# Ledger of designs, part 77: peptides against a protein of PDB entry 4LZF

Target 1, 155 residues: chain A of PDB entry 4LZF
Amino acid sequence: GGRLVVFPNGTRKELSADGQTVKVMFFNGDVKHTMPDQRVIYYYAEAQTTHITYPDGMEVLQFPNNQTEKHFPDGRKEITFPDQTVKTLHPDGREESVLTDGTIIQLNPDGSKVIQFNTGQREIHTADFKRREYPDGTVKTVYSDGRQETQYPTG

## One batch from the design tools (peptide; made by RFdiffusion4, then SolubleMPNN)

Design b2_p14_5_s3 (from b2_p14_5, 8 letters changed)
Fold by OpenDDE base, seed 2:
Structure b2_p14_5_s3 (fold): chain B 155 residues (1-155), chain A 14 residues (1-14)
Amino acid sequence: as target 1 above (155 residues)
Amino acid sequence: MVKPPGEIPEELLK
């Protein structure tokens, strides 16, 4: 059968009969599960946070405010905010936010910004200009010096 | 938001 170990401090350790599952219930309310697939599930009682670590280096954090963070082995991070916005932080420094309305905001390592609106319009921000691209092919550019240019779709 | 520590201290098992 399984084994239960009770420590003097009140911590309890439950081992499955096969030894593949371990549950530690700490005296402070924290819980640690080691699963047969070698994932480790931490529950921090005070923080009310769940932290899952996977053998491949993947980590998942679940916070009490419903924010979830995924830390990928390649260094990428994906944050799902309580409002369900998803922000991806790439190892190269690029950031991408996907809003619930479908708008995508991209911050590039060079400082440029691209907004893909749910309307199909696209806005590009660089050091030199702001550009709005419209679904009909119209492109409006406002340069840093204040000059404006409009390119019309070919008739 | 404060992230919890990556590990549970071994001292909690003693």
Scores: peptide ipSAE 0.031, ipTM 0.662, DockQ to the pose 0.049
Fold by OpenDDE base, seed 4:
Structure b2_p14_5_s3 (fold): chain B 155 residues (1-155), chain A 14 residues (1-14)
Amino acid sequence: as target 1 above (155 residues)
Amino acid sequence: MVKPPGEIPEELLK
């Protein structure tokens, strides 16, 4: 059968009969659950946060505000915010946010920013300019010195 | 959002 160990500090450890599942209920309300698939589930009672670690190095954080973070073994992070925006952080420093309306915001390691609007318009931010690209091929550029240029599509 | 302070220390098992 299963085994229950009660420690002097009030922590409880439950072992399944097959030994494949271990549940530790800490005196502070925290819980550590080791599963047969070798994932470890930490529940922090005070923070009401769940932290799952996988044997391949994957980590999943679930916060009480419904934010979820995935930490991939390659160093990539994926954050799902409460508003359902998904932000991906790449190891090279690139960040990509996908908004619920389909807008994509990219922050590049060089400091440039690209916004792909759901309308098909694209906005590029660099140290030198902000540029708006329209679906018809029109391009409007506002330079850092205040100059503005409009490039019209070639007919 | 603030992450948990860390993994549960082994000392909690004592």
Scores: peptide ipSAE 0.039, ipTM 0.684, DockQ to the pose 0.047
Fold by OpenDDE base, seed 5:
Structure b2_p14_5_s3 (fold): chain B 155 residues (1-155), chain A 14 residues (1-14)
Amino acid sequence: as target 1 above (155 residues)
Amino acid sequence: MVKPPGEIPEELLK
C-alpha cells in the first residue's frame, strides 16, 4: 500500500504504492508532486502558481492570471499572455509576438522591428527608415532624414 | 514577465 509520512512541522509526504508518485504537502500550503515520468510539479500556494519541470530541462509556469510561460532547454521562452497574445523570446535576442488578430511583431537583435499585419501589409522599422509594404507590391519608405520614397509595382 | 516565487525551502521538508 501507499505510505503517508507526517513531519513534526505539519508537512505531509504521500507515497504511492508503487513508489512512482510522491506528493509533498508543505505546512504552508505548497505542494510538490514527483511523477512517474520524472516531471516535478510545484504549486506555490501564496502565489497560486504552478511550476512544472521536466527531465529534459523544459519548464512550464502557470500563473493565476492565466499567463503561461514555457522555458525551453535551448533558452527559448514562450509566453502566452492572459489576452492570448503569444510572445516568443529567442536565445539570440529576437522576440516575436503573435497577436490575437493575426498580427505578428518581430523585434530583431539589431534593433529593427517588423510588423506583419493581418491585412497582408508589412511594416519595417530600422534606424534608417520606416517602410510599409503593401500586398499590391507598393512600397512606401520614410527615411530618417525625412526623405520619402514610393515604389510602385511593376505592372 | 512574472517570476516564480523561487524554490521551495528545504526547511519545509524537515
Scores: peptide ipSAE 0.027, ipTM 0.635, DockQ to the pose 0.045
Fold by OpenDDE base, seed 3:
Structure b2_p14_5_s3 (fold): chain B 155 residues (1-155), chain A 14 residues (1-14)
Amino acid sequence: as target 1 above (155 residues)
Amino acid sequence: MVKPPGEIPEELLK
């Protein structure tokens, strides 16, 4: 059968009958679950945070403010904010945010930024200019020197 | 952001 061990400090360790599940309830309120699939679930009582580690190196953090972070083995991080915006940080330094309205914001390692609006408009920011592209093919550019240019679609 | 405290030390079992 299952076993319960109670330590002098108040920590409790529960072992399943098959030995595949281990639950440790620490005296400070923290909880550690070791699951049959080898994932380890840490609950930090003071921080009210859940930290899951997977055998492949994946980590998932769940914060009390409803933020979730996924740390992938390849170094990529995915953050779901409380407002449900999803931000992906790539190992190469590129960052992408997907807003709930479908807008995508890309920050590139070279410092450039691209915004793909849900309307089909696209905005490009570089050191030299800001450019707005419209669905009809119109392009408006404002250069860093203050010069402006409008390009109309070729009819 | 409150990072989870490091690994729960095994010392808490003793």
Scores: peptide ipSAE 0.036, ipTM 0.683, DockQ to the pose 0.049

Design b2_p14_5_s4 (from b2_p14_5, 5 letters changed)
Fold by OpenDDE base, seed 1:
Parts: C-alpha cells; sequence; structure tokens
Structure b2_p14_5_s4 (fold): chain B 155 residues (1-155), chain A 14 residues (1-14)
C-alpha cells in the first residue's frame, strides 16, 4: 500500500502504492510531485509559482500573474503573457510575438523588424528603409534618405 | 521575463 512519512520538522512524504508517485509537502508549504512520467512539479508557496521539469530538460514556469514560461532544451523560450500574447525567444536572439489579434511581430538580431498584420499587410523595418506590403501586391518603401517608392502590382 | 524562485532545498526532507 501507500506510505506516509512524517518528518520531525513537519515535512510529509507520501508514496503511492505502486511507488510511481511521490508527493513531498514541505513544512514551509512548498510541494514537490514526482510523477510516473518522470516530470517533477514544484510548487513554491511563498512565490505561488509552479515549476515543472521534464526528463528531456524542458521546464515550465507558471506565475501567479498568469504568465507562463516554457524553457526548451534547445535554449528557446516561449512566454505567454497575462494578456495572452505569446513571445518566443530564440537562441540566436530572434524574437517573435504573436498577438491575440493574430498579428505577428518578428525582431531580428540585426535590429530589423517584420510585422505581419492580421489584415494581410506586412511591414519591414531595416536600417535603410521601411516597407509596407499590401495584399493586392502594392509595395511602398520609405528610405532613410527620405526617398519614397511605390511598386504597383502586375497582372 | 520573470526569473524563477529557485530550487527547493533537499534539506527540507530532514
Amino acid sequence: as target 1 above (155 residues)
Amino acid sequence: MVKPPGTIDPSLLK
């Protein structure tokens, strides 16, 4: 059967009958669950934060403000903000944000930015220009020197 | 980004 160990400091350790689940309830209110799938769930009572670690090295953090962070083994991080914006941080420094309206914002390591609007328009920002691409094929470019160019669709 | 609170001290099992 299951076992309960009560330590002198008030920490409690519960083992399932099959031995595959271990729950440690620390005297400070923290909780550690070791699950059959080998994930470990830490609950930090003071911070009200949940930290899940997976055997493959993935980590998931759940904060009391409803922010969630996923730390992937390859170094990528995915942050779901309280407003439900999802931001991905890539190891190369690239950042991608997906807004709730479907807009995608990409920040590149070289400082360039690409915005894919939910309307189908796309805007590209570089050191040399800002470019707006429209669904009909029109492209408007404003160069850093003040020159403006419009390319009209063909066909 | 918010930093994690750290790790649980194994000594809490004593």
Scores: peptide ipSAE 0.036, ipTM 0.707, DockQ to the pose 0.045
Fold by OpenDDE base, seed 3:
Structure b2_p14_5_s4 (fold): chain B 155 residues (1-155), chain A 14 residues (1-14)
Amino acid sequence: as target 1 above (155 residues)
Amino acid sequence: MVKPPGTIDPSLLK
C-alpha cells in the first residue's frame, strides 16, 4: 500500500503504492504534488497561487485574481488577464495583445505600434507619424510636425 | 508581470 510519513513539525508526506505520486503537505499550508508524468504542482497557500512545472521546461502560473501565465521553453510568455485579454511576449521583444472584441495590438521592438481593429481599420504609430487606414481605402496620416495628409481611394 | 512565489523551503520537510 501507500505510505504516510508525518514529520515532527507537522509536515505530511503521502506516497502512492507504486511510488509514482508524491504529495507533500507542508505545515504552512503549501502543497507539492509530483505526478507520474513528472510535472510538479506547487500550491502556495499564502499567495493562493498554483505553479506547475513540466519536464520540458514549460511553466504555468495561476493567480488568485484569475490571471494565468504560461512560460514556454523558447522564452515566449503568454498571459491571460482577468478580463480575458491574451498578451504574448516574444523573445525578440515584440508584444501582441488580443482583446476580447478581436482587436489586435502589436508593439514592436523599435517602438512602433500597429492596431488592427475589429472594424477592419488599422492604425500605425511610428516616431514620425500616426496613420489610420480605412476599409474603403482612405488613409489619413498625422505627422509629428503637425502636417496632415489624406489619401483617397481609387474607385 | 506578476512573479511567482519563491521556491518551497526544503527545511519544511524536517
Scores: peptide ipSAE 0.038, ipTM 0.717, DockQ to the pose 0.044
Fold by OpenDDE base, seed 4:
Structure b2_p14_5_s4 (fold): chain B 155 residues (1-155), chain A 14 residues (1-14)
Amino acid sequence: as target 1 above (155 residues)
Amino acid sequence: MVKPPGTIDPSLLK
C-alpha cells in the first residue's frame, strides 16, 4: 500500500503504492507532486501559482490571473496573456506578439519593429523612419528628420 | 514575462 509520512513541522508526504507518485503537502499550503511521467508540479499557495517542470527541461507557469508561460529547452519562451495575446521570446532576442485579431507585432534585436496588420498593411519602425506598406503597393515613409515620402505602386 | 513568485524551500521538509 501507499505510505503517509507526517513531519513534525506539519508537512505531509504521500507515496503511492508503486512509488511512482509522490505528493508533498507543505505546512504553508504549498504542494509538490512528482508524477509517473517525471514531471514535477509545484503549487505556491500564497501566490496561487502552478509551476510544472518536465524532464526535458520544459517549464510551464500558470498564474492566478490566467497568464500562462512556457519555457522551452531551447530558450524560447511563450507567454499567453489574460487577453489571449500570445508573445514569443526567441533566444536571439526577437519577440513576436500575436493579437487576437491576427495582428502580428515583431520586435527585432536591432530595435526595429514590424507590425503586420490583419488588413494586410505592414508597418516598419526603425531608428531612421516609420514606413507603412499598403496592399496595393503604396509605401509611405516618415523619416526621423520630419521628411515624408510616398512611393506609388508600379503598373 | 513574469518571474515565478518563488521556489519551494527544501527546509519545509525538515
Scores: peptide ipSAE 0.038, ipTM 0.714, DockQ to the pose 0.044
Fold by OpenDDE base, seed 2:
Formats: C-alpha cells, sequence, structure tokens
Structure b2_p14_5_s4 (fold): chain B 155 residues (1-155), chain A 14 residues (1-14)
C-alpha cells in the first residue's frame, strides 16, 4: 500500500503504492506533486500560484488572477491574460497578441507593427509609412514625409 | 514577464 510520512515540523509526504506519485504537503501550505510522467507540480500557498515543470523543459505558471504563462523549451513564452488575450513572445524578439475579438497585433524585431483587424482590414506601421489595407482591395499609405497614396482595387 | 515566487525549499522536509 501507499505510505504516509509525517515529519516533526508538520510536513507530510504521501507516496503511492507503486511509488510513482509523491505528494508533499509542507507545513507552510506549499504542495509538491511528482507525477508518474515526471512532471512536477508546485503550489505556492502564499502566492497562490501553481508552477508545473515538465521533463522536456516546458513550464506552466498559473497565477491567482487567472493569468497563465507557458514557457516553452525553445524560449518562446505564451501569456494568457485574465481577459483571455493571448500574447506570444518569440525568441527572435517578435511579439504577437491575439485579442478575443480575433484581432492580431504583431510587433516585429525591425520595429514594424502589423494589425490584422477582425473586420478584414490590415494596418502596417513602419519607419517610413503607415499603410491601411481594406477588404475591397483599397490600400492607403501615409508616408513619413507627409505624402499620401491611395491604391485602388482592380475592376 | 512575471516570474514564479521562488523554489520550494527542500529543507521544509527536515
Amino acid sequence: as target 1 above (155 residues)
Amino acid sequence: MVKPPGTIDPSLLK
């Protein structure tokens, strides 16, 4: 059968019968689960935060405000905000935010910004211009020197 | 980026 070890300081350690699951309940309220798949689940009682570590290097953080962060082995980070906006931080410095309405905001390492609106419109910001693309094919560009250009759809 | 509050101290087992 399983085993329960009670330490003098109040910490408890539960071992499954097969030895594959270990649960440590620390006297301070923290909890550590070691699972058969080798993931480790930490619960920090004071912070009310859950931290899951996977053997491949993946980490998941769950905060009391319902924010979730995923730290991927490749260095990518994915943040799900309480409002369910998802922001991805890429190792190359690119950032992408997906809003709940479907709008996508991309910040590129070169400083450019691209917004894909849920309406089908797209806006591109560079050092040289701001460009608005419309679903009908119209493209309006405002250049940094103040020049404006409109490209009309064909037909 | 928010970081975890810290690592659980193994000394809590002692």
Scores: peptide ipSAE 0.037, ipTM 0.712, DockQ to the pose 0.045

Design b2_p14_6_s1 (from b2_p14_6, 9 letters changed)
Fold by OpenDDE base, seed 3:
Structure b2_p14_6_s1 (fold): chain B 155 residues (1-155), chain A 14 residues (1-14)
Amino acid sequence: as target 1 above (155 residues)
Amino acid sequence: EPAPEAPPPPPPPL
């Protein structure tokens, strides 16, 4: 049979009959589950936040606003916002956001920005220019000095 | 058996 331990501070510890599942109910309302697969599920009662730690070093945070964060062992982070936008933070400093309409926004470590629109258009931002590429092969560039260039498709 | 201690509060959202 399982065991229940009640501590003088009000914390309770439940052990399964096999001893593989441990549930701690802290006096502050927090709950910690240790699972047979060695994952730890911690619920923070005041913050209403769930934190899952996996044995490989993966961490998952679930916030009460429906934001979810995944922290990978390689240092990558993936944030799913309440609007279902997914932002990936890479260890090299690159950031990538995927919008619900399929638009991709990339921020590069050099400060450049690339937007891949769901229409197939691409926009590139650098220190020197802003460039729009169209699916037909037309390219429009606006340089930082105010010069404008249009390249037409050869067809 | 000593009473288990609660971990620190979670970090804020990124």
Scores: peptide ipSAE 0.097, ipTM 0.774, DockQ to the pose 0.949
Fold by OpenDDE base, seed 4:
Structure b2_p14_6_s1 (fold): chain B 155 residues (1-155), chain A 14 residues (1-14)
Amino acid sequence: as target 1 above (155 residues)
Amino acid sequence: EPAPEAPPPPPPPL
């Protein structure tokens, strides 16, 4: 049979009959589950947040606003926002956001920004210019000095 | 077995 331990501080520890599942119910309302697969599920009662840690070093955070964060062992982070936008933070400092309409926003370590629109248009932002690329091959550049250039596709 | 202590609160969301 399982075992229940009640500590003097009000914390409770439940062990499964096989000993593979451990549930700790803390005096503050927090709950820690250690699972047979060695994942640890921690629930923070005050924050209403769930934190899952995996034996490979992956972590998953679930917030009460429906935001979910995945922290990968390689240092990558993936954030799913309440609006279902997915933002990936890469170890090199690159950030990528995928919007629900299929627009991709990339922030590069050099401070440049690339927006790939769902229409096939691309916008590139640098310190020196903003450039819009169109599917027909037209390119419009607005430079930081206010100069504008349009390059037409070679037919 | 000492009584388990609750870990610190989670970091704020990113």
Scores: peptide ipSAE 0.094, ipTM 0.770, DockQ to the pose 0.943
Fold by OpenDDE base, seed 1:
Structure b2_p14_6_s1 (fold): chain B 155 residues (1-155), chain A 14 residues (1-14)
Amino acid sequence: as target 1 above (155 residues)
Amino acid sequence: EPAPEAPPPPPPPL
């Protein structure tokens, strides 16, 4: 059979019969589960937040506003916002947001920005220019000096 | 066995 330990502060610890599952119910309402696969599931009662830690170093946070965060062992972070936008933060400082309409927004470490529209258009922002690429191969560039250039498709 | 301490509060959302 399992064991239940009740501590003087009101914290309770439940042990499975095999000893592979441990459930701690803290006096503040927090709950910690240690699973047979060494995952730790922590529930913060006040914040209504679930925090899962994996033995490989991955972490998952689930917030009451329906935001989910994944922290990968490589230092990458993936945020799923309440609107279902997914933002990835890379260790190199690159950020990528995937919108629900399929638009991709990339922020590069050099400060450049790339928007890939669901229409197949692409917009590139650098210190020197803004460029719009069209699916037909037309490219429109507005340079920081105010010069404008249109490159037509070769065909 | 001493009572386990409650972990620190979760970090704020990013």
Scores: peptide ipSAE 0.093, ipTM 0.773, DockQ to the pose 0.932
Fold by OpenDDE base, seed 5:
Structure b2_p14_6_s1 (fold): chain B 155 residues (1-155), chain A 14 residues (1-14)
Amino acid sequence: as target 1 above (155 residues)
Amino acid sequence: EPAPEAPPPPPPPL
């Protein structure tokens, strides 16, 4: 059978019968689960936040506002916002946001921005120009000097 | 067995 240890401060430690699961219920309401798969689940009672750590170094944070953060061992972070936008922060400083409509917004380390619209149009922003690419192959560029170019599709 | 201590609070969301 399992066992329950009750400490003088009110903290409780529950062990499964097989010893593979350990549950610590702290006096402040926090809970720590050590699972058979070696993941550790922290619940912070005051913050109402769940923090899962995996043996490979993966971390998952679940916040009370429905935001979820995944921290990958390679340093990448994936944030699912309450609005269900998913933002990926890459170790190179690139950021990518996927909106619920399928629009993708990429911010590059050089300060350039690429928007891939759900319509198949793409917009590219650099220090030197703003460019719009259309699904028909038309490309319109507005340069910082005010020059405008249009490239037409080869019909 | 000494009583386990509670872990520190989590970082704020990004």
Scores: peptide ipSAE 0.096, ipTM 0.775, DockQ to the pose 0.934

Design b2_p14_6_s2 (from b2_p14_6, 7 letters changed)
Fold by OpenDDE base, seed 5:
Structure b2_p14_6_s2 (fold): chain B 155 residues (1-155), chain A 14 residues (1-14)
Amino acid sequence: as target 1 above (155 residues)
Amino acid sequence: EPAPEPPPPPPAPL
């Protein structure tokens, strides 16, 4: 059978019959659950936040506002915002946001920005120009000096 | 066995 230990401060420790699951219920309402797969689930009662740590170094945070964060062992972070936008922070400083309509916004470490619209159009922003690429192969560029170029598709 | 202590508070959302 399982075991229940009750400490003088009100903290409780529950062990499964197989010893593979350990649940600590702290006096403040926090819970630590160690699972058979060696993941650890922390529940913070005051913050209403769930924090899962995996043996490979993966971490998952679930916040009461429905934001979810995945912290990968390689340093990448994936944030699912309450609006269901997914933002990825890469270790190189690149950021990518995927909007619910399928639009992708990429911020590069050099300060350039790329927007891939759900229509198949792409917009590229650099220090030197703004460029719009169209699905038909037309490319329009506006340079910082005010020069404009249009490249037409080869028909 | 000493009573386990609660962990520190979680990080804030990014």
Scores: peptide ipSAE 0.152, ipTM 0.817, DockQ to the pose 0.930
Fold by OpenDDE base, seed 2:
Order: C-alpha cells, then structure tokens, then sequence
Structure b2_p14_6_s2 (fold): chain B 155 residues (1-155), chain A 14 residues (1-14)
C-alpha cells in the first residue's frame, strides 16, 4: 500500500504503493508532485501558478491569467498570451509573434522587422528602407533618404 | 526525515 507521512509543520507526503509517485502537500498549500516519468509538477497556491519541470530541462508555466510559457532546453521560450497570441523568443535574439488573425511579426537580431499580414501582404523594415510587398507582385519601397520606388509586377 | 520545505516562489510571467 501507499504511505502517508505527516510532518510536525503540517506538510504531508504521500507515496504511491510502487514508490514512483510522490505528492508533497506543503503547509502553505503548495503541492509538489513527482511523477513516474520524472516530471515534477509544482503548484504554488498563493500565486495560483503551475510549474512543470521535465528531466530534459523543459519547463512549462501556467499562470492564473491564462498565460502559458514553455521554456525549451535549447533556450527558446514560447509564450501563449491570454489573447492566444503566441510569441517565440529564440536564443539568437529573434522574436516571432503569431497573432490570432494569422499575422506573423518577426523581429530579427539585426533590428529588422518583417510583418506577414493575413492578407498576403508583407512589410519589411530595415535601417535603410520600409518595403511593402503586395499579393499582385507590386513592391513599394520607401528609403530612409525619402526616395520612393514602386516595382510593378511583370506579366 | 526532516520536513520538506516549500519551494521558492514561482517565476514571474514574461
């Protein structure tokens, strides 16, 4: 059978019969659950936050505002905001946001920005220009010196 | 066995 240990401070430790599952219920309401797959589930009662740690270094955070964060072993972070926007932070400093309407916003380490609109338009921002690409093949560029160029589709 | 202590507070949201 399982075991229950009750400590003098009010913390309780439950052991499964096989010893592979351990549940610690702390006196403050926090819970630590160690699973057979070696994942550890922390529940922080005051913060109402769930934190799952995996043996490979993956971490998952669930916040009371419905934000979810995934911290990958490679250093990448994926944030699902309450509005269901997904932002990825890459180890190289690149950031990507996917909006619920399908718009993708990329911030590059060089400071350039790319917006891929759900309409099929694309906007590219660099130090030297802003460029708008249209689905028909038209490309409009506004350079930092104030020049404007329009490239028309061929055909 | 000493009583387990609560973990540190959770990280803040990014």
Amino acid sequence: as target 1 above (155 residues)
Amino acid sequence: EPAPEPPPPPPAPL
Scores: peptide ipSAE 0.159, ipTM 0.819, DockQ to the pose 0.923
Fold by OpenDDE base, seed 3:
Structure b2_p14_6_s2 (fold): chain B 155 residues (1-155), chain A 14 residues (1-14)
Amino acid sequence: as target 1 above (155 residues)
Amino acid sequence: EPAPEPPPPPPAPL
């Protein structure tokens, strides 16, 4: 049979009959579950936040506003916002956001920005210019000096 | 067995 330990401070510890599942119910309302697969599930009662730690070093955070974060062992982070936008933070400093309409926004470590629109248009931002590429092959560039250039498709 | 203490507060959202 399982065991229940009740401590003088009000904390309770439940052990499964096999000893593979441990549930600690802290006096502050927090809960810690240790599972047979060695994942640990923390529930923080005041913050209403769930924090799962995996034996490989993966961490998953679930916030009360419906934001979810995955922290990978390689240092990559994936954030799913309440609006279902997914933002990836890469260890090299690159950031990528995928919007629900399929638009992709990339921020590069050099400070450049690339937007791939769901229409097939692409926009590139650098220190020197802003460029719009169209699906027909038209390219419009506005340089930082105010010069404008249009390249028309050859066809 | 000493009474288990609650974990530190959770991290803030990014």
Scores: peptide ipSAE 0.151, ipTM 0.817, DockQ to the pose 0.917
Fold by OpenDDE base, seed 4:
Structure b2_p14_6_s2 (fold): chain B 155 residues (1-155), chain A 14 residues (1-14)
Amino acid sequence: as target 1 above (155 residues)
Amino acid sequence: EPAPEPPPPPPAPL
């Protein structure tokens, strides 16, 4: 049979009959589950946050506002916002956001920004210019000095 | 076995 341990501080520990599942119910309302697959599910009662840790170093955070974060062993982080936007933080400092309409927003370590619109248009932001690329090959550039240039596709 | 203590609260959302 399973085992229940009740500690003097009010914390309870439940062990399954096979010993593969451990549930700790802390005196503060927090709950820790150690599963047979060695994942640890921690629930923070006050924060209403779930934190899952995996034996490979993967971590998953679930917040009460419906934000979910995945922290990968390679240092990559993936954030699913309440609006279902997915933002990826890369170890090189690159950030990528995928909007629900299919728009992709990339922030590069050099401070440049690239927006790939769902229409096939692309916008590039640098310190020196903003550039809009159109599917027909037209390119419009607005420079930081206020100069504007339009390049038409070579037919 | 010493009584388990709760870990510190999780970090804030990113």
Scores: peptide ipSAE 0.158, ipTM 0.817, DockQ to the pose 0.936

Design b2_p14_6_s3 (from b2_p14_6, 8 letters changed)
Fold by OpenDDE base, seed 2:
Structure b2_p14_6_s3 (fold): chain B 155 residues (1-155), chain A 14 residues (1-14)
Amino acid sequence: as target 1 above (155 residues)
Amino acid sequence: EPAPLPPPPPPPPL
């Protein structure tokens, strides 16, 4: 059979009969599960937040507002917002947001920005220009000096 | 075995 240990501070520890699962119920309402696959599940009662840690160093946070964060061992972070927008933070400083309509917004370490619209249009922002690319092959550029250029598709 | 203490609070959302 399993074992239950009750500590003087009110914390309880449950061990499965096979010893593969450990559940700690803290006196403050927090819960810690250690699973057979060596993942650790923390539930923070006051914050209503679940924090899962994996043996490979991956972490998953689930917040009460329906936000989910994944922290990858390589230092990448993926945030799923309550509106289901997904934002990825890369270790090199690049950020990518995928909107629910399929729009992709990329922020590059050099400060440039690329927007891939769901319409097939793309907008590129640099220190020197803003450029709009259209599905028909038309490209419009507005330079920082106020010059404008339109490149038409070659038929 | 000493009585286990709760872990620190989670980090805030990003």
Scores: peptide ipSAE 0.171, ipTM 0.790, DockQ to the pose 0.923
Fold by OpenDDE base, seed 3:
Structure b2_p14_6_s3 (fold): chain B 155 residues (1-155), chain A 14 residues (1-14)
Amino acid sequence: as target 1 above (155 residues)
Amino acid sequence: EPAPLPPPPPPPPL
């Protein structure tokens, strides 16, 4: 049979019959589950937040607003926002957002920005220009000095 | 066995 330990501070500890699952119910309402696969599941009662830690160093946070964050051992972070936009933060400082319509927004460490629209158009922002590339091969550039250039596709 | 204490609060969302 399992074991139940009740501590003087009101915390309770439940051990499974096999000893592989441990549940701690803290006096403040927090809960800690240690699983047979060595995952640790924390529930923070006041914040209504779930925090899962994996033995490989992966962490998953689930917030009450439906935001989910994955923290990878390599330093990458993946945020799923309540609107289902997914933002990836890379260790090199690059940020990528994938919108629900398939639009991809990339922020580069050099400060440049690239938008890949779901229409196949691409927009590039640098310190020197803003450029729009069209699926037909047309390219429109607006330079920071106000000059405009249109490159037409070679027929 | 000492009475277990709650873990620290979670970080805020990024």
Scores: peptide ipSAE 0.150, ipTM 0.779, DockQ to the pose 0.931
Fold by OpenDDE base, seed 1:
Structure b2_p14_6_s3 (fold): chain B 155 residues (1-155), chain A 14 residues (1-14)
Amino acid sequence: as target 1 above (155 residues)
Amino acid sequence: EPAPLPPPPPPPPL
């Protein structure tokens, strides 16, 4: 009970019998699916890229190199790189990378950097200092003036 | 209905 329309330019449009699914096959090999849940799936044939748009404004891009990008309605972007590193770009300019070993790297809008190592150590980089925090509570700070300070755990 | 045109090219990867 579906319908197929073939246009003079070679584009084809398939409609499901219930009218809830529409598939457009463009003359260049691109494909557009409109789904019952109102998501739209674009396939770009030349680029071998899939682009999904959701009714809430979410977008998902899948590239042929296995990179995936999620574009959230709030302006946040999440990139899964081919190496499976996940990078989040926040609307405020903060960036967070989660490495496959569990290391988290944060770049803050003020230019500071925080590394949370998989060992439980944390390193903070600012304009004024580099600080290493250890799981035992020891904190080592190297200041930009060359001063070094160690704070030992209490107890 | 006029013949649908292909969508624009995908955005580049970030």
Scores: peptide ipSAE 0.159, ipTM 0.784, DockQ to the pose 0.917
Fold by OpenDDE base, seed 5:
Structure b2_p14_6_s3 (fold): chain B 155 residues (1-155), chain A 14 residues (1-14)
Amino acid sequence: as target 1 above (155 residues)
Amino acid sequence: EPAPLPPPPPPPPL
């Protein structure tokens, strides 16, 4: 059968009969499950947060506000916000947010920003200008010095 | 076997 160990500090440890599942119930209300697949599910009682660690180095955090974070072994992080916006943080410093309306916001390591609107328009932000690209090929640029330029499509 | 202790708290949300 299974084994139950009760420690002097009030922590309890349950082992399955096969020894593949371990449940630790800490005296503070935290719970740790080690599964046969070697994933570890930790529940933080005070924070109401679930932290799952995988043997490949993947980590998943589930917060009480319905935010979920995935920490990939390559250093990438993916955040799903309560509104279902997904933000990806890349190891190179690039950030990408996908909004529920299909808008994509990219922050580049050089500080530039690109917004791909769901309308097919694109907006590029740099230190020197803000540029709007339209589906018809029109490009409008507002430079940091206040100069404005419109480039009309060729054809 | 020593009595298990809780791990540190989770990181804050990003």
Scores: peptide ipSAE 0.151, ipTM 0.778, DockQ to the pose 0.930

